# Peptides against a protein of PDB entry 5HDT, part 12

Target 1, 163 residues: chain A of PDB entry 5HDT
Amino acid sequence: MVVKTFMDMDQDSEEEKELYLNLALHLASDFFLKHPDKDVRLLVACCLADIFRIYAPEAPYTSPDKLKDIFMFITRQLKGLEDTKSPQFNRYFYLLENIAWVKSYNICFELEDSNEIFTQLYRTLFSVINNGHNQKVHMHMVDLMSSIICEGDTVSQELLDTV
Target 2, 163 residues: chain A of PDB entry 5HDT as posed
Amino acid sequence: MVVKTFMDMDQDSEEEKELYLNLALHLASDFFLKHPDKDVRLLVACCLADIFRIYAPEAPHTSPDKLKDIFMFITRQLKGLEDTKSPQFNRYFYLLENIAWVKSYNICFELEDSNEIFTQLYRTLFSVINNGHNQKVHMHMVDLMSSIICEGDTVSQELLDTV

## One batch from the design tools (peptide; made by RFdiffusion4, then SolubleMPNN)

Design b1_p9_7_s3 (from b1_p9_7, 8 letters changed)
Fold by OpenDDE base, seed 2:
Structure b1_p9_7_s3 (fold): chain B 163 residues (1-163), chain A 9 residues (1-9)
Amino acid sequence: as target 1 above (163 residues)
Amino acid sequence: SKPKKLRAR
């Protein structure tokens, strides 16, 4: 229900955005980010992705530490893209597609730990990317990585050496 | 659904 609520919401729904703001904040709590069920964590990640979409270009999360936690959390979920035969692959795909299109990670440029976040993201993507993924998956992965490189004035040499 | 607003630096 919660997943569908945010999934179906658009960026122009100002009244709804205000109505569900507290829920959005609650979903970023440690309870959900550290939930023991990986399927639940995936759902949470998708909700967070939708929240970033809905509230773009800003995010309702004001704490830099919380934002870092969220993106590190989302990054960890992207590991699920490795198993293309999983029944939940489509949801992982949704997560990837969403964050790539919205350019959600670009919020991280305002964080002092952006390098850590981007490094972990790239490591994760390179660890799961393979020839078994279809063109769309590859496209989103490339879009996600290239957008960060293009928008970032200062990208660590370590990251550049990896690319 | 594709967003109308995107996040840019």
Scores: peptide ipSAE 0.245, ipTM 0.895, DockQ to the pose 0.129
Fold by OpenDDE base, seed 5:
Structure b1_p9_7_s3 (fold): chain B 163 residues (1-163), chain A 9 residues (1-9)
Amino acid sequence: as target 1 above (163 residues)
Amino acid sequence: SKPKKLRAR
């Protein structure tokens, strides 16, 4: 399965990275980003997170507009963290853990619309954070937000005021 | 698997 393929791949396997490059590009197509099935979109988000991990520190996507679409898409999926009892929560946790550890959103600093992306991310995280989340979830959320604040020089005062 | 390379600006 495609999900497992990227999940099990490491950053040093250059031949495999080249082999699955076209698949990585295809997964970022509108067909998948706008897929009608919520569970499919979550799987796609996890794959994209793994792709960012595998190709770090750069992404295989050359279009700034496509990168924006991807991160806005991932941000929308993170809303699923709000229900800790959901059967899919573990996969949402995987998504959060991955992007927090990899610092995937830091790619957005190179985008013109970085402020929009970060604003949406913070709004989403603050909307879903609750006392039902365990310590690990809270830590990943904090790590994700802190890494952006600490590294960014383009973070708006408006965003800082919301923290 | 933990990544060896992380994204930074």
Scores: peptide ipSAE 0.198, ipTM 0.878, DockQ to the pose 0.129
Fold by OpenDDE base, seed 4:
Structure b1_p9_7_s3 (fold): chain B 163 residues (1-163), chain A 9 residues (1-9)
Amino acid sequence: as target 1 above (163 residues)
Amino acid sequence: SKPKKLRAR
C-alpha cells in the first residue's frame, strides 16, 4: 500500500527517500490531484503530507506551480473536516495533524502566490471549524494557522484581519 | 510521533 509506505517511512531513511522519490513525484501528478474519487484524493493528500514530512525541511517538488497545486489541493481536502461523523474523519484528522506538526505550508512562503494559498487555507479552516470538533482538532487547526502567522512576515494584513 | 525535522520558512 502506497499510503502505508510513506506513513511508515522516517525522515532519516535516506536510502528509502531516494528509492521512493519517483513515486512521490508521481503522486503529485494531475492524475492523482484531479482523481474523480473523493476518497482517493484524501489518500493522496495524506501521502503528500507524509512526503512533506519525510523530506522536511525540503520538498521533492521543485516547480513552484506544482507546489501551489499541491497545497491548494491539500487545502480543498481539509474541507472534509466539517463532518465529524464521516467515516473518513480519522483520515482527515491525520492529514490535519500531519501538516500542522510538520508546518508543511511554510514551504509556501517561497511562492509568489503564497497569499492566495494562505487565504484559501484560512477560509477553509474557518468554514469547517465547529463545536463538534474535539480539543485535539481545534489545537491542530490553531497550530496550523499560528505557524503561518508567526513565520509570515510577508502575510498580508488582509489575511491577518480575518483571523 | 512528531517529526524530528520541521519545515521553516
Scores: peptide ipSAE 0.173, ipTM 0.871, DockQ to the pose 0.130
Fold by OpenDDE base, seed 3:
Structure b1_p9_7_s3 (fold): chain B 163 residues (1-163), chain A 9 residues (1-9)
Amino acid sequence: as target 1 above (163 residues)
Amino acid sequence: SKPKKLRAR
């Protein structure tokens, strides 16, 4: 089980990180990012989040275009947070909690299209935020948005105006 | 569990 493999892996497991590096790279392929099954895409997103956690503060993906694709992909999955009664909500929560705590999106500051990525992230979060979410969900959403604003000297004024 | 290392620019 790929999901369990990355979820249980420690950051200090250097031999395992090397062993599963190729698997991590394959999970970011178009085959998985564009998979037709929504539940599969969610599992892929969670795996990618764990990969970012394991390899923090770096990432095994060296292509800026690939990193952009990954974060745009993860952003699209966050739309699933809207339905709090979904059987998959706990996995959406895991995804949100993980990327917020790790500050995974901070990698995007090194990308040319960082403004596009952050804009889509904020639009997505604001579209799903509702009173049905508990305090922890709201806290993670705020943490995620705040970390980008605090770190970003390069955050566009347009984005700031929408906050 | 929470990560020991975090992404910092």
Scores: peptide ipSAE 0.179, ipTM 0.868, DockQ to the pose 0.130

Design b1_p9_7_s4 (from b1_p9_7, 7 letters changed)
Fold by OpenDDE base, seed 4:
Structure b1_p9_7_s4 (fold): chain B 163 residues (1-163), chain A 9 residues (1-9)
Amino acid sequence: as target 1 above (163 residues)
Amino acid sequence: SKPKKLKAK
């Protein structure tokens, strides 16, 4: 299983990182990012999150346009955090926990459209935050947003004012 | 345990 493969891989597995590089690249293709199945898209997002973790601090995706597509895609998946009773919530939690801990979005500071990406991220997170989330979920959401604020000398003042 | 690498600005 692709999900398990990347989930179990650590950052020191250089040989494996090379072995699965092509798979990592293919997972970011439009075929997967635009997959019609919502559950498949969630799995893809989790795999991409793991890929960012494994290859940190440098992602294997060299195209700025592709990176933008990926993070906009991940951001859209985070909408699934809104329903704490969903059968898929734990996987959404994994996605959130991963990208918050790894600080995956920090790579976006190098992108021309970073402001758009961060704006959409914050709008999405604030739209799904609710009192049904436990402390861990809240912590990861705060960590994710705070990391961008603290390091975001390129973040728009408009976005900063909304936080 | 070994430290995990994080994304850098």
Scores: peptide ipSAE 0.053, ipTM 0.755, DockQ to the pose 0.111
Fold by OpenDDE base, seed 2:
Structure b1_p9_7_s4 (fold): chain B 163 residues (1-163), chain A 9 residues (1-9)
Amino acid sequence: as target 1 above (163 residues)
Amino acid sequence: SKPKKLKAK
């Protein structure tokens, strides 16, 4: 199982990282990013988050456009955090926890369209944040947003208006 | 299981 494989892989597993590199690249294809099944898209997002974790601090994706697509894709999945009673909530939580811990979005600072990515992330998070979320969810959301603000050299006015 | 290596570090 692809999900389990990446989830269990260690960052120091160099041989495995090389072995599954092609799979990591294929998971970022339009076939998966635009899959019609929302549960499949969530699984793909979790796999991509794990890939960022495993290959940190470098992503295996060399195209800036592909990286943008991936982070916009992950951002769209985070809307699923709105329903805490969903059977898939635990996977949405995993996605949030992972990208917050790894600071995955921080790689976007190297992208020309970083402001667009961050703005979309903030808008999405603020749209789903509510008092029904437990403290851990709130913590990860705050960590994710704070890290971007603290480590960014500049913040767009559009992003500031969102906050 | 927190990562050993973080992005931007």
Scores: peptide ipSAE 0.056, ipTM 0.772, DockQ to the pose 0.131
Fold by OpenDDE base, seed 5:
Structure b1_p9_7_s4 (fold): chain B 163 residues (1-163), chain A 9 residues (1-9)
Amino acid sequence: as target 1 above (163 residues)
Amino acid sequence: SKPKKLKAK
C-alpha cells in the first residue's frame, strides 16, 4: 500500500527515499491531484504530506509551479476538517497534524505566489474552525498559521488583517 | 528514536 509505505518511512532512510522518489513524483501528477474520488484525493494529500516530511527540509519537486499546485491541492483537502463526525476525520487530522508539525508550508516562502497560497490556507482554516474541534485540532491550526506569520517577511498586510 | 527534521523557517 502506497499510503502505508510513505507513512512508515523515516527521514533517514536514504536508500528507500531514492527507491520511491519516482513514486513521489508521480503522486503529484494531475492524475492524482485532479482525481475524481474525494477519498482518493485525501489519501494523496496524506501521502504528499508524508513526502514533505520524509524529504524535509527540501521537497523532491523541482518545479515551482508543481509545488504551488500541490499546496493549493492540500489546502483544498483541509476543508474536510469542518465535519468532526465524519468517518474520514481521523485522516484529515493526520494531514493537519503532519503539515503543522513539519511546517511544510514554509517551503512556499521561496515561491513567487506564496501570498496566494497562504491566503487560501488561512481562508480555508478560518472557514472550518468550529467549537466541535478538540484542543489538539485547534493547537495544530494555530501552530500552522502562527509559524507562517512569524516567519513571513513576504506575508501581505491583507493576510495579516484577516488574522 | 531518531531526531526529526522540520522545514526551515
Scores: peptide ipSAE 0.057, ipTM 0.770, DockQ to the pose 0.120
Fold by OpenDDE base, seed 1:
Structure b1_p9_7_s4 (fold): chain B 163 residues (1-163), chain A 9 residues (1-9)
Amino acid sequence: as target 1 above (163 residues)
Amino acid sequence: SKPKKLKAK
């Protein structure tokens, strides 16, 4: 399984990183990002998160437009965090934990549309956050948002006023 | 295990 392959891969495994580079690139294609099955899209998002982890601090996606598409895609998947009783919640948790730990969104600071990406991320997180989430979920959400505020120098005043 | 690499500003 593709998900398991990337999940188990180490950052310093250069041979494996090169071996699966083409697969990583293809997973970011419109075919997968616009897949009609929401469970498939969640799996794709988790794979993409692992890819960002594996190739950190860089990413195999060199196109700014592609990076924007990926992060907008990941952001859309985070809405699934709203239902803590969903059978897929653990996978949504994995997605959140990964991107928060890796600080994946920080690569977006170099993108022209970074403000749009961060705005959509914050709107999504505020939309799904609730008292039903355990402390770990809350901590990852806070880590994700605070890292962008603390480390970014291009965050709009509008976004700052929202926090 | 080794610490994971993080994204840098």
Scores: peptide ipSAE 0.052, ipTM 0.756, DockQ to the pose 0.111

Design b1_p9_8_s2 (from b1_p9_8, 4 letters changed)
Fold by OpenDDE base, seed 4:
Structure b1_p9_8_s2 (fold): chain B 163 residues (1-163), chain A 9 residues (1-9)
Amino acid sequence: as target 1 above (163 residues)
Amino acid sequence: MKGPRVVRS
């Protein structure tokens, strides 16, 4: 399946990265980002996270508008971390772990609407944090937010004051 | 998760 394909792919798999480039682009289409099934959207988010991992430090998405859509989409999925007893929690954990480890959101510093993206991310994380999460979840949440703060030359002071 | 060799800075 598509999820496993990107999950198992390494950053050094240049031939595979080229082979699945069109699939990576297709997964960011409105069809998937606006898919009516929330479980499908979660799987899409995990795939996108893996795509950002595989192509790091760059991304195959060249449109700033598309990148914004993707990160706003991923941010919305992180709300699912609120239910620690959900059968899908492990996939939400994977999503969080991945984007925190890769520092995927740091791509957003190149976007005009970076402050909007980061604001929504922080609001989302603070809305779900300390909801029965173990130390690993907390660590990834902190790492994700800290990576943005540390690079926050372009982050608004208003956002920094809310942290 | 398999750790990335390169991360976004």
Scores: peptide ipSAE 0.254, ipTM 0.892, DockQ to the pose 0.122
Fold by OpenDDE base, seed 5:
Structure b1_p9_8_s2 (fold): chain B 163 residues (1-163), chain A 9 residues (1-9)
Amino acid sequence: as target 1 above (163 residues)
Amino acid sequence: MKGPRVVRS
C-alpha cells in the first residue's frame, strides 16, 4: 500500500527515500492530482503530505509549477474538514496535523505565486472552521496560519487584512 | 509523529 509506505518512512532513511523517489514524483502527476475519485484524491494528499515530511526541509519536486499545483491541490482537499461526522474525517485530520506540524506550506515562500497559494489556503480554512471541531483541530488550523504569517516576509497586506 | 523531525521554519 502506497499510503502506508510513506506514512511509515522516516526522514533519515536515505536509501529508502531514494528507492521511492520515483513513486513520490509520480504521485504528483496530473493523473493523481486530477483523479476523479474524491477518496483517492484524499489519499494522494496524505501521501504528498508525508512526502513533504520525509524530505523536509526540501521537497523532491524541482518544478515550481508542480509545487504550486501540489499545494493548490492539498488546499482543495482541506475543504473536507468541514464535515466532522464524515467517515473520512480522520484522514483529513491527519492531513491537517501533518502539514501544520511540518510547516509544509512554508516551502511556498520560494514560489513566485506564494500569495495566491496562501490566499486560497486561508479562504479554505476559514470556510471550513466550525464549532464542531475539537480543540486539536482548531490548534492545527491556527498553527498552520500563524506559521505562514510569522515567516511571511512576502505575505501581502491584502492577505493580512483578511485574517 | 515519532521522534525528533526536521521541519520548515
Scores: peptide ipSAE 0.111, ipTM 0.808, DockQ to the pose 0.106
Fold by OpenDDE base, seed 2:
Structure b1_p9_8_s2 (fold): chain B 163 residues (1-163), chain A 9 residues (1-9)
Amino acid sequence: as target 1 above (163 residues)
Amino acid sequence: MKGPRVVRS
C-alpha cells in the first residue's frame, strides 16, 4: 500500500527517499489529483502530506504550478472535516494534524500565488470549523492558521477580511 | 505523529 509506505517512512531514510521519489512525483499527477473517487483523493492527500513531512523542509516538486495544484488539492480535501461521524474522519484528522505539525503550507511562501492558496485555506477551514469538533481538531486548525500568519511578512487584505 | 522531525518554520 502506497499510503502505508509513506506513512511509515522516516525523514532520515535517504535511500528510501530516493527509491520512492518517482512515486512521490507521480502521486502529484493530474490522474491522482483529479481522481473521480473521493476516498482515493483523500488517500492521495494523506500521501502528499507524508511526502512533505519526509522531504521537509523542502519538497521534491520543482514546479511552482504543481505545488500550487497540490496545496489547492489538499485544501479541497479538508472540507471533509465537516462530518465528524464519517468513517473517513480519522484520515481527515491525520491530514490536518500532519500539515499543521509539519507546517507544510509554509512552502507556499515561495510561490507567487501564496495569497490565493492561503485565502482558500482559511475560507475552507472557517467553513468547516464548528463547536462539535474536539479540542485537538480545533488546536490543529488554529496552529495551521496562526503559523501562516506568524511566518508571513504580509497577508493580503482579502485574507484578513476572511478572518 | 512520531518523534523528533524537521519542521518547516
Scores: peptide ipSAE 0.119, ipTM 0.815, DockQ to the pose 0.108
Fold by OpenDDE base, seed 3:
Structure b1_p9_8_s2 (fold): chain B 163 residues (1-163), chain A 9 residues (1-9)
Amino acid sequence: as target 1 above (163 residues)
Amino acid sequence: MKGPRVVRS
């Protein structure tokens, strides 16, 4: 399975990283980002999160527009964190944990539309936070938001007022 | 483009 391939791959596997680079690029295509199946989109988001981890510090995606699309896409998937009883919740948790630890969104500071991306991220996170989430989920959400505020000098005043 | 702050081991 493609998902398992990237999940099990580490940063030192240079030969494997080269072998699966074209697959990593293909997973960011509109075909997958706009896939009609929500479970497929979640799997794609998890793969993309792993790709950012594996290929750090240099992401294989060179287009700023593509990076924007990817992070807007990942943000939309995070809405699934709201239902803690969903069979897919563990994958949503994996996505959140991964992007928080890797600080994946911090690459967005290089994008012109970073404020749009961060605003949508914060709105999404605040919309899904609920008392059903355990401490780890809350901590990852806070870590993700705090890291962006701490490292960002381009964060809009509007976003700061809502935090 | 430069990736996240986590670096390769």
Scores: peptide ipSAE 0.067, ipTM 0.784, DockQ to the pose 0.377

Design b1_p9_8_s4 (from b1_p9_8, 6 letters changed)
Fold by OpenDDE base, seed 1:
Structure b1_p9_8_s4 (fold): chain B 163 residues (1-163), chain A 9 residues (1-9)
Amino acid sequence: as target 1 above (163 residues)
Amino acid sequence: MVGPKVVRN
């Protein structure tokens, strides 16, 4: 299973990183990003998060347009954090924990459309944040947003004014 | 999950 393969892989596994590089690239294809099944898209998002973790501080995706598509895709999946009683919530939590811990979105500072990505991320997070989330969820959400604010010299003033 | 040794800053 692809999900388990990347989930169990660490950053020091150079041989495995090389072996599964083509698979990592294939998972970012439109076929998976636009898959009609919501559960499949969540699994794809988790795989992509693990790929960013494994290959950090770099990423195997060289196209700025592809990176934008991936992060916009991941952002859309984070909407699933709203329902804390969903059987898929643990997988949404995994996604959030991963991208917050790795600071994956910081790669977007290199993109021309970074402000669009960060704006959509903040809108999504603020739309799902509620008092029903435990402190770990809140912590990861805050870490994710604050890291972008603290590290971002190119974040628009308009976005900063809304925070 | 196991935390990464290297993160993006």
Scores: peptide ipSAE 0.338, ipTM 0.914, DockQ to the pose 0.121; fails the geometry check
Fold by OpenDDE base, seed 4:
Structure b1_p9_8_s4 (fold): chain B 163 residues (1-163), chain A 9 residues (1-9)
Amino acid sequence: as target 1 above (163 residues)
Amino acid sequence: MVGPKVVRN
C-alpha cells in the first residue's frame, strides 16, 4: 500500500525519493485532498506527513498555493484527535507525532499566508487538546506549537495573540 | 515511525 511505502522510506533513500516523486505529487492533488471518505483523507494526510519527513528539510511541492492547501488539509485532519476512543485515533496520533517531530509546518514560514495557516493550526489544536489525551499526545501538541512559536520573530502579533 | 535525521528548522 502507498501509505506503507512512504512510512517505511527514510531520508537517505535518494533513489526511492526520485522514484516516488510523481506519486508524492499526485497524492497532493485535489482528488485526494478533497476525497469524500474521511478515512481516505486521514491516510492521505499520513502519507503527506511522511513525504514531508522523507524530503525534509525541503518539499517536493513547488507551488506555494499547493503547500498552503496541503497544510490547511493536514490541519483539518488533526481535528480527529478529539475522539480518543476512535478506531482511527492511532493514525491521528501518527500524523501528530510525525509533523511534530519533523517540524513540517516550519516550511510554511516561507509562504505568504503563513499567519493564516498557523492561526488555523493553533485553533484546531486548542479545540482538541485536554480531551483525555495521554502525556505523549500532549507533548507532541506542545512540541508542534512550540516549534512555530520559537520562530516568533517571523510571525505576526495576531498569531501570538491567538496562542 | 522511522525518526528523521534531518528536521525542518
Scores: peptide ipSAE 0.172, ipTM 0.867, DockQ to the pose 0.121
Fold by OpenDDE base, seed 3:
Structure b1_p9_8_s4 (fold): chain B 163 residues (1-163), chain A 9 residues (1-9)
Amino acid sequence: as target 1 above (163 residues)
Amino acid sequence: MVGPKVVRN
């Protein structure tokens, strides 16, 4: 299983990282990013999060447009955090925990459309945050947003005023 | 999840 392959891989596996590079690129194709099945999209998002973890602090994706598409895609999946009783909530939690821990969104500071990406991320998180979430979920959401603000000498004042 | 040794700063 592709999901398990990336979940079990660590950052020191240089030979494996080279071997599965083409697979990582393939997972970011429009076929997967625009897949009609919601559960498939969630699995793809988790794989992409693991890819960012494995290749940190770099990423195998060289196209700025592709990176934008990926992070906008991941942002859309985070809406699934709204239903804490969903059978898929644990995978949404994994996605949140991973990207917060790795600080994956910090790669977006190098992108021309970083402001758009961060704006959509904050809007999405604020739309799903509620009192039904436990302390760990809240902590990861705060960590994710704070890491961007702390590095955000490039973050627009308009976005900061909204937060 | 395998814990990251290196994170992006």
Scores: peptide ipSAE 0.311, ipTM 0.910, DockQ to the pose 0.120
Fold by OpenDDE base, seed 2:
Structure b1_p9_8_s4 (fold): chain B 163 residues (1-163), chain A 9 residues (1-9)
Amino acid sequence: as target 1 above (163 residues)
Amino acid sequence: MVGPKVVRN
């Protein structure tokens, strides 16, 4: 399974990184980003998170528009964190944990539409944050939001209005 | 998840 392949790969696997580079690029295609199956989209998001992890500090995606699409896509998947009783919650947690640890969204600082991406991220996170989440979930959400504020030179008024 | 040695800063 593709999900397992990237999940098990570490950052030092240079030969594997080259071997699966084409697959990584294909996973960011519209076919997967706009897949009608919710579970498939979640799996794709996790794979993309792993790809950002594996290729950190860089990403194999060269198009700024593609990067924007990917992070907007990942942001939309984070909405699934709202249901802690879902069978897929652990996979949503994996997604959150991964992007928080890797600071994957920091790639977006190089994008012209970074403020839009961060605004949507914050709105999404604040919409799903609730007292039913355990401390680890809260920590990752806080880490994710704080890292963006700390690394950014300035934040847009729209982002400030969201917070 | 394999812990990252390198993160994006």
Scores: peptide ipSAE 0.332, ipTM 0.916, DockQ to the pose 0.121

## One batch from the design tools (peptide; made by RFdiffusion4, then SolubleMPNN)

Design b1_p10_1_s1 (from b1_p10_1, 3 letters changed)
Fold by OpenDDE base, seed 5:
Structure b1_p10_1_s1 (fold): chain B 163 residues (1-163), chain A 10 residues (1-10)
Amino acid sequence: as target 1 above (163 residues)
Amino acid sequence: YKKPTFSYTP
């Protein structure tokens, strides 16, 4: 299974990274990003998060437009964190934990539309944060946002005013 | 071993 393959892959496994590079590229296609099944989209998001983890500090995606699509896609999936009682919550937690630890959104600083991406991310996170979340969820959310702010000499004042 | 993460320095 593709999900398990990327989840278990090590950053130091150069042979496997090369072998699955084409698969990583295909997972970012519109076919997967716009898949009609929400559970499939969540799995795709987790795979993409793992791909960023595996290939860090260099993403295998070279197109700025594709990178924008990916991060906007991941941001949309984070809305699922709002329901702590959902059967899929643990997978949403995995997604959050991964992107917070890997700091994958820092890739967006090189994109022309970085401010748009960060704005949508912050709005999404603040919209789903609630007292039902445990300390770990809150911690990952804070880590995710603070990482961007700490490197945010390039973050617009408009974004800061919105938050 | 510290695994790589992403960072950006303007």
Scores: peptide ipSAE 0.275, ipTM 0.809, DockQ to the pose 0.141
Fold by OpenDDE base, seed 4:
Structure b1_p10_1_s1 (fold): chain B 163 residues (1-163), chain A 10 residues (1-10)
Amino acid sequence: as target 1 above (163 residues)
Amino acid sequence: YKKPTFSYTP
């Protein structure tokens, strides 16, 4: 229910955004980020992606450490894109599409560990890319990576070499 | 119409 709530919420739903702000904060807790169930973690990631979408351009998470944890968490979930035949692939696709469109990872430029986050993101994406992915998946992956490269001027050479 | 997204300009 929580997943659907955030998924269906619009960016201009100010009253709802205010109402569910506390829930958004709780979803980023260690309890959810470290949940033992893989499917739950995926749903959490989708919720977090939607939260970024809804609250853009202002993320409700203010702690740099928490933001790092969130994006590292989301990055780990993207590993699930590797299997296009899995029942959960559509949710992984949703996650990818969302973060690519919203450009949520651009928040990371304000973090001192941005290079680490971006490096892990790129490595993860490159590790899961395969010929079984359709054009849309590839497009979102490219859009995601390109946005970061184009908007950031502090990306390490190591990261660029990985690309 | 483009909905708000995140952007970064150093």
Scores: peptide ipSAE 0.284, ipTM 0.812, DockQ to the pose 0.140
Fold by OpenDDE base, seed 1:
Structure b1_p10_1_s1 (fold): chain B 163 residues (1-163), chain A 10 residues (1-10)
Amino acid sequence: as target 1 above (163 residues)
Amino acid sequence: YKKPTFSYTP
């Protein structure tokens, strides 16, 4: 399975990274990003997160428009963190843990629409965060948000006031 | 050894 392939891949696997580069590019196509099945979209998001992890610190996606689409897509999937009793919650947790650790959203600082992306991310996280989440979930959410604030000289107070 | 991330700050 494609999901398992990227999940098990190491950052030092240079030969495998080259082999699966085309697959990584195809997973970011509109076919997958706009897939009608919610569970499929979650799997795609996890794969994309793993791809960023594997290829860090160099993203295989070079188009600013494509990068924006990807991160807006991932942000939309994070809404699934709201229901802790969902059978898919563990995959949502995996997604959150990955993007927090890898700091993949830091790629967005190079995009013209970074403020839009970060705004949507923060709004989404604050909309789903609740006292029912365990400490690990809270930790990853805080790590994700704080890392962007710490890294971003371009993160304006105006953005912070709008969330 | 620390695996690469997209952070610019250690």
Scores: peptide ipSAE 0.272, ipTM 0.800, DockQ to the pose 0.192
Fold by OpenDDE base, seed 3:
Structure b1_p10_1_s1 (fold): chain B 163 residues (1-163), chain A 10 residues (1-10)
Amino acid sequence: as target 1 above (163 residues)
Amino acid sequence: YKKPTFSYTP
């Protein structure tokens, strides 16, 4: 299982990282990002999050357009956090926990459309936050949002209005 | 030992 392979891999596994690099690149293809199955897209998002974790501090994806597509894609998946009773909630939680800890969205600061990405992220998070979420979920959401604010030296007015 | 994360320094 590809998902399990990346999930179980740590950052010190240099030989394994090299072995699976080509697979990591293919997981970001349009075939997976635009897959018609919602559950498959969630698994892809988790894999991408793990790939960023494993290869940090250097992302294996070099194309700015591809990076934008990936983070817009991950942002769209976070909408699934709204339903805490979903059978897939644990995977949505894993996605949130990962991107908050790894600070993978910091990659976006180097992108021309960083403000668009961050705006969509914040709007998505605020749209799904509810009292049904436990403290861990809230903590990760706060960590994710605060990290971006602290790291960035410039933020668009639109993003400021959202916060 | 702290594992690497992504950091942006302007």
Scores: peptide ipSAE 0.291, ipTM 0.817, DockQ to the pose 0.142

